# Designs tried in a protein design run: peptides against a protein of PDB entry 2ODG. Part 68

Target 1, 89 residues: chain A of PDB entry 2ODG
Amino acid sequence: MTTSQKHRDFVAEPMGEKPVGSLAGIGEVLGKKLEERGFDKAYVVLGQFLVLKKDEDLFREWLKDTCGANAKQSRDCFGCLREWCDAFL

## One batch from the design tools (peptide; made by RFdiffusion4, then SolubleMPNN)

Design b2_p22_5_s3 (from b2_p22_5, 9 letters changed)
Fold by OpenDDE base, seed 2:
Structure b2_p22_5_s3 (fold): chain B 89 residues (1-89), chain A 22 residues (1-22)
Amino acid sequence: as target 1 above (89 residues)
Amino acid sequence: SEEDKLIEEGVKKAKEILEKEK
């Protein structure tokens, strides 16, 4: 499946202190909701991804419950973190 | 802090989801 440039930019390098909005699938609306819940950095969401043992369905459910992500948004975000972990973890 | 509480709640939710799937 085709990925976005946003996805490619994120998975190409260590994420460091990148904001949560740098994740594919996380736009301004979802990013603000995540920040309001304390998830202001991409690495904090990565932490949840790892707690859920990189399981797609579990992570996408969590993301939906936390910020209201739809199916495409949660899929894009999951794919972004999965590919990043494959490269750097 | 309030920020810590919010993050802890988020982690708790994730763990609850994990336990339900076991």
Scores: peptide ipSAE 0.260, ipTM 0.802, DockQ to the pose 0.125
Fold by OpenDDE base, seed 3:
Structure b2_p22_5_s3 (fold): chain B 89 residues (1-89), chain A 22 residues (1-22)
Amino acid sequence: as target 1 above (89 residues)
Amino acid sequence: SEEDKLIEEGVKKAKEILEKEK
């Protein structure tokens, strides 16, 4: 229903080389776990989002399995990528 | 490289999730 400033900052401009931690819902803990799995840039996670055809349930499941994201974290991350894609993809 | 292997593993997992939901 509401978004964070972190979300708004991310969806407002091209993604470029932003680190994975710039995604809404991805804090220091999850960011480090994702980086350890090779997902150091936000665009790598975007790639997974697109492979999963932008499906919310599938992406949130993947994120949970990959870094242990909880429901709120995965929801925030999904929403961040969805709205970014609506603006730029 | 090791990084390539990690990324490939992550992509494979995503594709497996997609496939099982079809």
Scores: peptide ipSAE 0.260, ipTM 0.801, DockQ to the pose 0.151
Fold by OpenDDE base, seed 5:
Structure b2_p22_5_s3 (fold): chain B 89 residues (1-89), chain A 22 residues (1-22)
Amino acid sequence: as target 1 above (89 residues)
Amino acid sequence: SEEDKLIEEGVKKAKEILEKEK
């Protein structure tokens, strides 16, 4: 499988104040749901990713339960955060 | 704040998942 340009754009630089919707796999629908739950910035979701010890299954489960992400969306989001952390954390 | 409450719920959920899988 290949990554999206959205993924590549996110992992290429410090995320700073990027909105949650900048994460790969997080479109407008999921982004709005996450924002409604207080997760308006990508770094807040990163926080959850780190709390869950960067574990793919745990994070994807959390994301699904929090905003209804499907398998592809959660996979893309996880991969985005994983690779960002590999580069910057 | 309301935001804190929402985030707290999200964090709690994550921690519960973590604990469950340990």
Scores: peptide ipSAE 0.263, ipTM 0.805, DockQ to the pose 0.127
Fold by OpenDDE base, seed 4:
Structure b2_p22_5_s3 (fold): chain B 89 residues (1-89), chain A 22 residues (1-22)
Amino acid sequence: as target 1 above (89 residues)
Amino acid sequence: SEEDKLIEEGVKKAKEILEKEK
């Protein structure tokens, strides 16, 4: 599979205070919905990813339920966090 | 699995807390 520049930019450095919208697969629409649910920073979504023990099915289901992410959006977001963790965790 | 269900319940509760804290 190929990745986006957005993905590459995110996985290349510590995420710090990056907004939730900096995650691959999370555009303006999904970002606003996540922010409305309290997930305003990328690290908060990382927290959910880790609480779910990095399980792809659980995380992608959670993301769908939380903001209405489609299959590609949830796949891109999961891959983004997985590869970030591979580099920095 | 039962473990998955417990984790999902926890995440749901955490989400609710975050919404209430806004």
Scores: peptide ipSAE 0.175, ipTM 0.741, DockQ to the pose 0.067

Design b2_p22_5_s4 (from b2_p22_5, 8 letters changed)
Fold by OpenDDE base, seed 4:
Parts: structure tokens; sequence; C-alpha cells
Structure b2_p22_5_s4 (fold): chain B 89 residues (1-89), chain A 22 residues (1-22)
């Protein structure tokens, strides 16, 4: 599958304290909803990804339930975190 | 490293949020 420049920028380096909106698939609307639920930084969403043991179905369902992400948004976010982990963990 | 600290903190915070919401 093709990826966005946003995805490539995220997976290219340690994420540090990047905001949640830096994740692929997470725009301003979803980002605000995630922040309201306490997921204000990308590393907190990474934390949830790891808590769910990198399970795609569980993570994408959680993202949908938490911020209303659609299928493409949840796919992009999952793929972004998966590839980041492959590079840095 | 700083990155490892943030990964651990992220896991911790995610667990805390989940616990609060149920």
Amino acid sequence: as target 1 above (89 residues)
Amino acid sequence: SEEQKLVEEGVKKAKEILEKEK
C-alpha cells in the first residue's frame, strides 16, 4: 500500500513528545477527541497500541470507539505505529 | 533513553485511562 508523507515523516525518527495529531490518520478532529480522552501525545496512543499487544482489530476498534475514526483513518494510524515499532523497538 | 522513558510512560498512562473509564 502507498503511504502519506505524514506517515513517512513519523516513522523516520523517534517520536519523542510529538502531539497525537502527528500520527498518520489523525487529523485535527480526531486529535481533539483523543486529547479530550487523555491521549494527547503520540506516545500515549503508542502505549495503547502496545497494551493491546499490537492487535490490529483490537486497536482499530478502540480507535473507532474512542474518537470516531473511520476505516482508512484507523488503518493509517495502525500502520504508522506498526512501522514505527519495527524501526525503533 | 528518553525515548524508552516515553514508551513506558505511554503504556502507563494508557492503562490508567482505561482503568478510569470502566
Scores: peptide ipSAE 0.731, ipTM 0.938, DockQ to the pose 0.935
Fold by OpenDDE base, seed 1:
Structure b2_p22_5_s4 (fold): chain B 89 residues (1-89), chain A 22 residues (1-22)
Amino acid sequence: as target 1 above (89 residues)
Amino acid sequence: SEEQKLVEEGVKKAKEILEKEK
């Protein structure tokens, strides 16, 4: 499958303190909902991704339940974090 | 490294948020 430029930009470098909205699949609407729940930075969502032991089903279900992400949004976000970890962890 | 530190902080914060929501 193909990826977005947003995905490529994210996985190309250390994420530092990038906002949650910098994650692929996370737009303004989902980003605001995540921020309201305390997930204001991409590294905090990465934290949850790791807490769930990189399990795709668990993470995507969590994202859906937390901010209302649809299947494509949760897939894009999961893939973004997975590939970032492969490159930097 | 700073990046590793942020990863660790992210894990910590995620756990804290989820604990508060229980």
Scores: peptide ipSAE 0.726, ipTM 0.938, DockQ to the pose 0.958
Fold by OpenDDE base, seed 5:
Structure b2_p22_5_s4 (fold): chain B 89 residues (1-89), chain A 22 residues (1-22)
Amino acid sequence: as target 1 above (89 residues)
Amino acid sequence: SEEQKLVEEGVKKAKEILEKEK
C-alpha cells in the first residue's frame, strides 16, 4: 500500500509540538476526540505508541477505543508513528 | 534535544492519562 502526503509530511521531520491532527489517519473528528482525552499533541500519541512498545495490535485497539478510529485510520496512524520512530529514534 | 524532551514528556503524559482513566 502507498502512503499519503500527510504521512510523508509527518515522517519527514521532527514532530515538535505538532497537533494531534497532523498524524496520518487522524482527521478533525478523531483529533478532537483525542484532544478531549488529553492527547492534544502528536508527541503525546507518540508517547502512548511507545508505552505500548510499538505493538500494532495494542496501539490500533487503543486508538479505536479512544477516538473511534476505523481500521484504515488506525493503520495509517500506526504506520505514521512507526516510520517516524524509524527515522528519528 | 528538544525532540527528545518532547518524546519523554509524551510518554509521561500518556502514562498519566491512562492511569487516570484506569
Scores: peptide ipSAE 0.729, ipTM 0.938, DockQ to the pose 0.963
Fold by OpenDDE base, seed 2:
Structure b2_p22_5_s4 (fold): chain B 89 residues (1-89), chain A 22 residues (1-22)
Amino acid sequence: as target 1 above (89 residues)
Amino acid sequence: SEEQKLVEEGVKKAKEILEKEK
């Protein structure tokens, strides 16, 4: 499946303290909602991804429930974090 | 490393948020 440049930019390097909006699938609207819930940095969303033991269904449902992400947005975000972990963890 | 430290902090913070929202 094809990926976005945003995805490629994120998985190419350590994420450091990148904002939550740097994650693929997370735009300005979703990013603000995540920040309001305490997920202001990409590494905090990564934390949730790991707490859910990298389970795709659980993570995507959580993202939908938390910020209203649609199927494509949640899929893009999950794939972004999965590939980052494969490269750096 | 600093990167590993942030990952651990992210896990900690995520757990705290989830607990507060119960």
Scores: peptide ipSAE 0.725, ipTM 0.937, DockQ to the pose 0.960

Design b2_p22_6_s1 (from b2_p22_6, 11 letters changed)
Fold by OpenDDE base, seed 4:
Structure b2_p22_6_s1 (fold): chain B 89 residues (1-89), chain A 22 residues (1-22)
Amino acid sequence: as target 1 above (89 residues)
Amino acid sequence: SAEEQQLIQEGVEKAKELLEKE
């Protein structure tokens, strides 16, 4: 499997105050929906990822239910957070 | 376990609701 430049840019450095739209798999449409639900920063979604104990199935289902992410979008987002945590957590 | 997963999901839902109310 290959990754996008967006993924590589995100996992390369501390996420700080990056907006939720900086996450791989999260475009403008999904980003707006997440923001409307209070998930405006990438670190808030990271929080949910950690609360769900880094479980892929649970996180991807949560993301789908929360913003309507499809399989590719949820997979990309999960992979982005997993690799970020491997590097910085 | 299924029980643990259910409890986690309830917690996430509660957190989401709180954020939406802010």
Scores: peptide ipSAE 0.234, ipTM 0.790, DockQ to the pose 0.063
Fold by OpenDDE base, seed 5:
Formats: sequence, structure tokens, C-alpha cells
Structure b2_p22_6_s1 (fold): chain B 89 residues (1-89), chain A 22 residues (1-22)
Amino acid sequence: as target 1 above (89 residues)
Amino acid sequence: SAEEQQLIQEGVEKAKELLEKE
């Protein structure tokens, strides 16, 4: 499978203050839901990713439970954070 | 805000529960 341009844009640079919606797999709908749960910045979701020890299944389950992400959305988001961490963490 | 902190805490606790179930 290929990555999206959104993914590539995110993993290419420090995330800084990027909104949660900048994460691959997180569109406006999921982004708003995450924001309503306090996860307004990408780095807050990164925090959860790290708390979950970068485990794919756990993170994707959490994301699904938190904002209703489907399999593709959670996969894309996980991959985005994983590759960002590989580059910058 | 306190409300935001509570929401985040709930999210963190949910994640920790998933870890404990692993």
C-alpha cells in the first residue's frame, strides 16, 4: 500500500503545534471528535501513542473507541505516528 | 482548562486499561 500526501507531509517535519487533523487518517469529522475529547493537537495523540508503547493494536483500538475511527483511518493514523517517531523520536 | 484536563485524563485511563488487558 502507498501512503498519502497527507502522511508524507506529516512525517517529513517536526509536528510542532499541528492540529490533530493534520494526522493521516484523521479528517474533519474525526478531528472534531478528538478535539471534543481534549485531543486538539497532534502531539496529544502522539502522547497516547507513546503511552500505549507504540503498540498498533492498542492504539488503533483506543482511536476507534475515542473517535469512532474505522480500520483504514486508524491504520493511517498509526502509520503516520509510527513513521514520525522513527524519524524524530 | 480543568475540563480539558479531565477529558485527557479519561483518555489516558482508557489507554492504560487497554495496556492492562494485554
Scores: peptide ipSAE 0.325, ipTM 0.832, DockQ to the pose 0.100
Fold by OpenDDE base, seed 2:
Formats: C-alpha cells, sequence, structure tokens
Structure b2_p22_6_s1 (fold): chain B 89 residues (1-89), chain A 22 residues (1-22)
C-alpha cells in the first residue's frame, strides 16, 4: 500500500498542537465537522483512538459516525495514527 | 468551556458504547 505525503509528514514528528486537519484522510469538510464536535486538535482524535484500544474497525466506525468519513478517509486517518503511535507512543 | 467539554464528552461516550458492544 502507498501513503500520501500528508501521512508521511504527520508520522515523521511529534504531533504537538497540530490541528485535526493535519491527519491523513481529514480534509476541510471533515476537519470542520470534527472541530464542531470539540475535536479541534489531532491529539484529541488520538485520545479516541487510544480509548478504542487502537481497534481499526471501532475507530473507523466512530470516525464515520462523528464526521461522516468514508472508507478511504477513515482508513487513511487510522493508518496515520497507528504509525504515529508505533513511532512515538 | 462547558460547551466544549460537553461536546467532547459526547464523543467519548460514543466510543465507549462501541467498545461495550464488541
Amino acid sequence: as target 1 above (89 residues)
Amino acid sequence: SAEEQQLIQEGVEKAKELLEKE
């Protein structure tokens, strides 16, 4: 599988205060919806990822229910957080 | 803010429900 430059940029360094829109798969539309739900920073979404025990199916379902992410978007977002955690958590 | 906390809490509860259903 191939990754985007956005994915590579995110997993390469500590996420710090990066906005939710920095996550792979999260564009302007999904980013705004997540922000409206209180998930304005990437680390808040990371929190949900960890609460769900890093389970792919559960996280992708949550993301879909929360902001309307499609299969590609949720897969990209999950992969982004998984690889970041493998490197830094 | 209280509003922000409520919004995040709703998101957390949704995640907890998914976990419990598994």
Scores: peptide ipSAE 0.332, ipTM 0.833, DockQ to the pose 0.123
Fold by OpenDDE base, seed 3:
Structure b2_p22_6_s1 (fold): chain B 89 residues (1-89), chain A 22 residues (1-22)
Amino acid sequence: as target 1 above (89 residues)
Amino acid sequence: SAEEQQLIQEGVEKAKELLEKE
C-alpha cells in the first residue's frame, strides 16, 4: 500500500493539538462535518479509534456514519491512526 | 464477539452525542 505525504506527516510526530483535518483521508468537507459533531481535534477521533479497540471495520463504519466518509477516506484515516499508534502509543 | 462489538458501538454513539451537545 502506498501512503500520502499527509499520512507520513501525521505519523511522524506526536499529534498534539492537530485539527481533525490533519488526518489522512479527512479533507475540508469531512473535517467540517466531524467538527460539527464535536470531533474538532485529531485526538478526539483517536479516542474513538481506541474505544473501538482499533477494530478496522467498526472504526470505518463509525467514520462513515459520522461524516459520510467513503471507503478510501475511511481506509486512509484508519491506516493513519493505526500507524500513529504503532509509533507513539 | 458480536455482543461486545455492539456494546462498544453503543458507547461510541453515546460519546458522539455528548460531544454534539457541547
Scores: peptide ipSAE 0.245, ipTM 0.796, DockQ to the pose 0.086

Design b2_p22_6_s2 (from b2_p22_6, 11 letters changed)
Fold by OpenDDE base, seed 3:
Structure b2_p22_6_s2 (fold): chain B 89 residues (1-89), chain A 22 residues (1-22)
Amino acid sequence: as target 1 above (89 residues)
Amino acid sequence: TEEELKLVQEGVERAKALLEQE
């Protein structure tokens, strides 16, 4: 499967305090919903990813339930975090 | 860096807190 430039940009460098909308698959609509739920930064969503032990099914279901992400959006977000962790953790 | 790892740890703690209140 192919990745987006947004994905490549995210996994290429430290996350820092990037907003949640910097994550692949997370646009303005999903980003606003995540922010309303307290997930305002990408590193907080990374935290959730790690709390769920990097389990794809659990994370993608959580993302769907939390902000209404569809299958592609949740896949893109999961893959973005997985590859960032592979590079930096 | 230590700063980056600190944010990762903070993210875990914030996520745990949010998950617990859901």
Scores: peptide ipSAE 0.707, ipTM 0.930, DockQ to the pose 0.949
Fold by OpenDDE base, seed 5:
Structure b2_p22_6_s2 (fold): chain B 89 residues (1-89), chain A 22 residues (1-22)
Amino acid sequence: as target 1 above (89 residues)
Amino acid sequence: TEEELKLVQEGVERAKALLEQE
């Protein structure tokens, strides 16, 4: 499977204050839902990713429960955060 | 905001619950 340009753009640099919508798999719909739940920045979602000990299944389930992400969206988001962490954490 | 923090905390607790279920 190939990554999106959105993924590549995110994992290429420190995330700083990037909005949650900058995460791969998180479009406008999911982004708004996450923002409504207090997750306005990508780093807040990163926090949840880390709390869940980078576990794919747990993170994807959490994301699904939190914003209604489907399998592809949660997979893309997980992969985005995983690779970002591999590069910068 | 304080409200945002409460929402995030709720999200954290949900995540922690998933860990406990594992």
Scores: peptide ipSAE 0.310, ipTM 0.811, DockQ to the pose 0.127
Fold by OpenDDE base, seed 1:
Structure b2_p22_6_s2 (fold): chain B 89 residues (1-89), chain A 22 residues (1-22)
Amino acid sequence: as target 1 above (89 residues)
Amino acid sequence: TEEELKLVQEGVERAKALLEQE
């Protein structure tokens, strides 16, 4: 499917210290909720993605439970992390 | 902060619980 520019910007380079809000699918509302749960950096969410062994259903469920992400938001976030890992992990 | 680490750890535990449900 078609990706956003936000997705392309994220997967194009090492994520370093990028904030959680730089992840595709994570806007200001979800970003603030994630930050309130200690997930202030994109790499912290990457950690959860890896703990869940890159499983799409489990990650998307976790993200939904953690910040209230809807289907599109969780799909975009998952795809963003998956493609980043394919390039840099 | 230590509080943030506790919150992250809680998030990790929730994620790991999903794995155990499989």
Scores: peptide ipSAE 0.303, ipTM 0.806, DockQ to the pose 0.127
Fold by OpenDDE base, seed 2:
Structure b2_p22_6_s2 (fold): chain B 89 residues (1-89), chain A 22 residues (1-22)
Amino acid sequence: as target 1 above (89 residues)
Amino acid sequence: TEEELKLVQEGVERAKALLEQE
């Protein structure tokens, strides 16, 4: 499968203080909802990804329940965090 | 803020619940 430029930009470097909206699959709508739930930085969502032991189904379900992400959005976000962890964790 | 920490904690608890249901 192909990836977006947004995905490539995120996985290419340490995430530091990047906002939650920098994650692939997280646009303006989902970003605002995540921020309202306290998830303002990408690293906070990374924390949930790690708590869920990098399980794809559980993470995607959590993301859907938290911000209303659809299947593509949750897949893109999961893939973004997985590849980032493979490179830097 | 303290409120923001509570919101994140709620998110953590929801994630943990999913693990326990697996």
Scores: peptide ipSAE 0.305, ipTM 0.806, DockQ to the pose 0.150

Design b2_p22_6_s3 (from b2_p22_6, 9 letters changed)
Fold by OpenDDE base, seed 5:
Structure b2_p22_6_s3 (fold): chain B 89 residues (1-89), chain A 22 residues (1-22)
Amino acid sequence: as target 1 above (89 residues)
Amino acid sequence: TEKEKELIEKGVEEAKKLLEAE
């Protein structure tokens, strides 16, 4: 499987104040839902990812429960955060 | 574990509520 350009753009640099919609797998629909739940910035979702100890199953299940992400969306988002952490943590 | 997940999620939810009230 290959990554998207969106993924590559996100993992290439510090995320700073990037909106939640900058995460791979998070489009406008999921982004709006996450924002409504208080996850307006990518770093807030990163926080949840880290609180869940970078566990794929826990994070993907949380994402599904929180914004209705499907399997591909949650996989893409997880992979995006995992690789960002590998580069910058 | 599933229990850990539950506790973490509840904790995060409470934290969010506190932040909103700030």
Scores: peptide ipSAE 0.045, ipTM 0.607, DockQ to the pose 0.063
Fold by OpenDDE base, seed 4:
Structure b2_p22_6_s3 (fold): chain B 89 residues (1-89), chain A 22 residues (1-22)
Amino acid sequence: as target 1 above (89 residues)
Amino acid sequence: TEKEKELIEKGVEEAKKLLEAE
């Protein structure tokens, strides 16, 4: 599968203080819901990703339960974090 | 597992509350 420009922009550099909405698959609607749950920065979602041991099924289900992400959104977000970690972790 | 997921999520919630209290 191909990736979006949003994905490529995120995985290309340290994430620093980037907002949660910078993650691939996370738009305005999902971003606001994540922020309401305390996940305002991309690195907080990264933390959850790591705490879940980088497990795709666990993370994608968590994302669905937390903000209502659909299958594509959760897949895009997972792939974004996985590839970021491959580059920088 | 489902149990693992719930334990982790509860842990995260407690961590957030603890940070807010400091």
Scores: peptide ipSAE 0.121, ipTM 0.694, DockQ to the pose 0.062
Fold by OpenDDE base, seed 3:
Structure b2_p22_6_s3 (fold): chain B 89 residues (1-89), chain A 22 residues (1-22)
Amino acid sequence: as target 1 above (89 residues)
Amino acid sequence: TEKEKELIEKGVEEAKKLLEAE
């Protein structure tokens, strides 16, 4: 599968204080909903990803339930965090 | 499982609250 430039930009460097909207699959609409739930930074979503033991099904279901992400959005976000962790965790 | 997901999510939310109070 191919990845977006947004994905490549995110996985290429430490995420630091990047906003939640920097995650692949998370646009302005989903980003705002996540921020309203307290997930304003990408690292907070990373925290949820890690607490869920990097489980794809659990994370993608959580993302759907939390901000209404569709299958592609949740897939892109999961893949983004997975590859970031492979590089930096 | 769905139950597992719910418990983990609750745990994360509680953790966030604790961090804010810290």
Scores: peptide ipSAE 0.115, ipTM 0.689, DockQ to the pose 0.062
Fold by OpenDDE base, seed 2:
Structure b2_p22_6_s3 (fold): chain B 89 residues (1-89), chain A 22 residues (1-22)
Amino acid sequence: as target 1 above (89 residues)
Amino acid sequence: TEKEKELIEKGVEEAKKLLEAE
């Protein structure tokens, strides 16, 4: 499988204060919806990822329910956070 | 803000419900 440059940019360094929209799979539409739910920073979504014990199916379902992410968007976002955690957590 | 705290709290609760239903 291949990854996007957006994914590579995110997993390459500490996320710090990066906005939620910096996550792979999260565009303008999904980003706005997440922000409206209080998830304005990537690290807040990381928090949900960790609460869900890094479970792919549960996280992707949560993301779908929260912002309407489709299968590809949720997969890209999950992969982004998983690889970031493997590198930095 | 209090509103933001409430939104995050609800988000955490929804995530926990998914975990419990697994």
Scores: peptide ipSAE 0.251, ipTM 0.787, DockQ to the pose 0.151

Design b2_p22_6_s4 (from b2_p22_6, 7 letters changed)
Fold by OpenDDE base, seed 5:
Structure b2_p22_6_s4 (fold): chain B 89 residues (1-89), chain A 22 residues (1-22)
Amino acid sequence: as target 1 above (89 residues)
Amino acid sequence: SAKEQELVKKGVEKAKEILEEE
């Protein structure tokens, strides 16, 4: 499969203060839910990704439990953070 | 805010629980 433009835009540059909704797989619905849980910035979700040792299954499970992300959404979000870390971490 | 911090802490705790289940 190919990545989305949203994915490419995110992984191309430092994360900075980008909102959580900038993450691939995180649309308006999931973004609002994450914000309600205190995860308003992409870097906060990155923190969870790192706490979970960059493990795909663990992160996707957490994301699902936290905001109700489906398989595609969690996969896209994971891939986005993984590739960002590969480039910048 | 304090409320936001508490929510994030709970989120972190949940992630750590998932990690410990592995």
Scores: peptide ipSAE 0.287, ipTM 0.803, DockQ to the pose 0.149
Fold by OpenDDE base, seed 4:
Structure b2_p22_6_s4 (fold): chain B 89 residues (1-89), chain A 22 residues (1-22)
Amino acid sequence: as target 1 above (89 residues)
Amino acid sequence: SAKEQELVKKGVEKAKEILEEE
């Protein structure tokens, strides 16, 4: 599979205070839903990724339950966080 | 805000529940 430019932009540098919508797979719709649940920054979602021990199935399930992410969106988001962690964590 | 903090806490709890279901 190939990655999006959005993915590449995210994994290329420290996360900092990037908004949740900067995560691959998280568009405006999902971003707003995540923000409504208190997940306004990408690092808050990263926190959930880490709490779930970087497990793909568990994280994608959580993301689906939290904001209604579909399979592609959750896959893209997971991949984004995984590769970011591989580089910076 | 306090409300936002509570929402995040609930999100964390949900993640913990998912872990326990495994």
Scores: peptide ipSAE 0.285, ipTM 0.803, DockQ to the pose 0.102
Fold by OpenDDE base, seed 1:
Structure b2_p22_6_s4 (fold): chain B 89 residues (1-89), chain A 22 residues (1-22)
Amino acid sequence: as target 1 above (89 residues)
Amino acid sequence: SAKEQELVKKGVEKAKEILEEE
């Protein structure tokens, strides 16, 4: 499966204080909606990913319900967090 | 802020609900 440069940039290093919009699949629109719900940093979304036990279906459902992410956006975001965790968690 | 913290807590609760429904 192919990935974006945004994905590669995110998974390449510790996420630190990166904004939620740094996550693959999270553009300006979804980023703003997530920020409005208190998810302003990528690590806060990572927290949800971990609470949901890194389950793809559960996380993508949560993301859809929270910010209206479509299938591609939620898939990209999930893949981004999964690969980041594989490298750093 | 306290408001943002509350919003995050609601988000966590939603995630936990999804988990429990599985």
Scores: peptide ipSAE 0.267, ipTM 0.793, DockQ to the pose 0.128
Fold by OpenDDE base, seed 2:
Structure b2_p22_6_s4 (fold): chain B 89 residues (1-89), chain A 22 residues (1-22)
Amino acid sequence: as target 1 above (89 residues)
Amino acid sequence: SAKEQELVKKGVEKAKEILEEE
């Protein structure tokens, strides 16, 4: 499997106050929808990832239901958070 | 804001529902 530069940039350092749009798979459209739902920072989405016990299917379902993410977008976002957690959590 | 907090709470509740359905 290959990753994007966006993914690599995110997993390389503590996420701090990075906006939700910094997550791999989250572009302008999805980012705006997430922000409208109160998920303006990447760490808020991380919170949901952790509440769902890092389960891929559950998280991807939530992301789809929340902002309309497609399969690739939700996969990229999940992978981004998983690898970040492996490094920093 | 209160509005933002309510939106996030709804998001958390949705996640909890998904978890319970598993």
Scores: peptide ipSAE 0.275, ipTM 0.797, DockQ to the pose 0.126

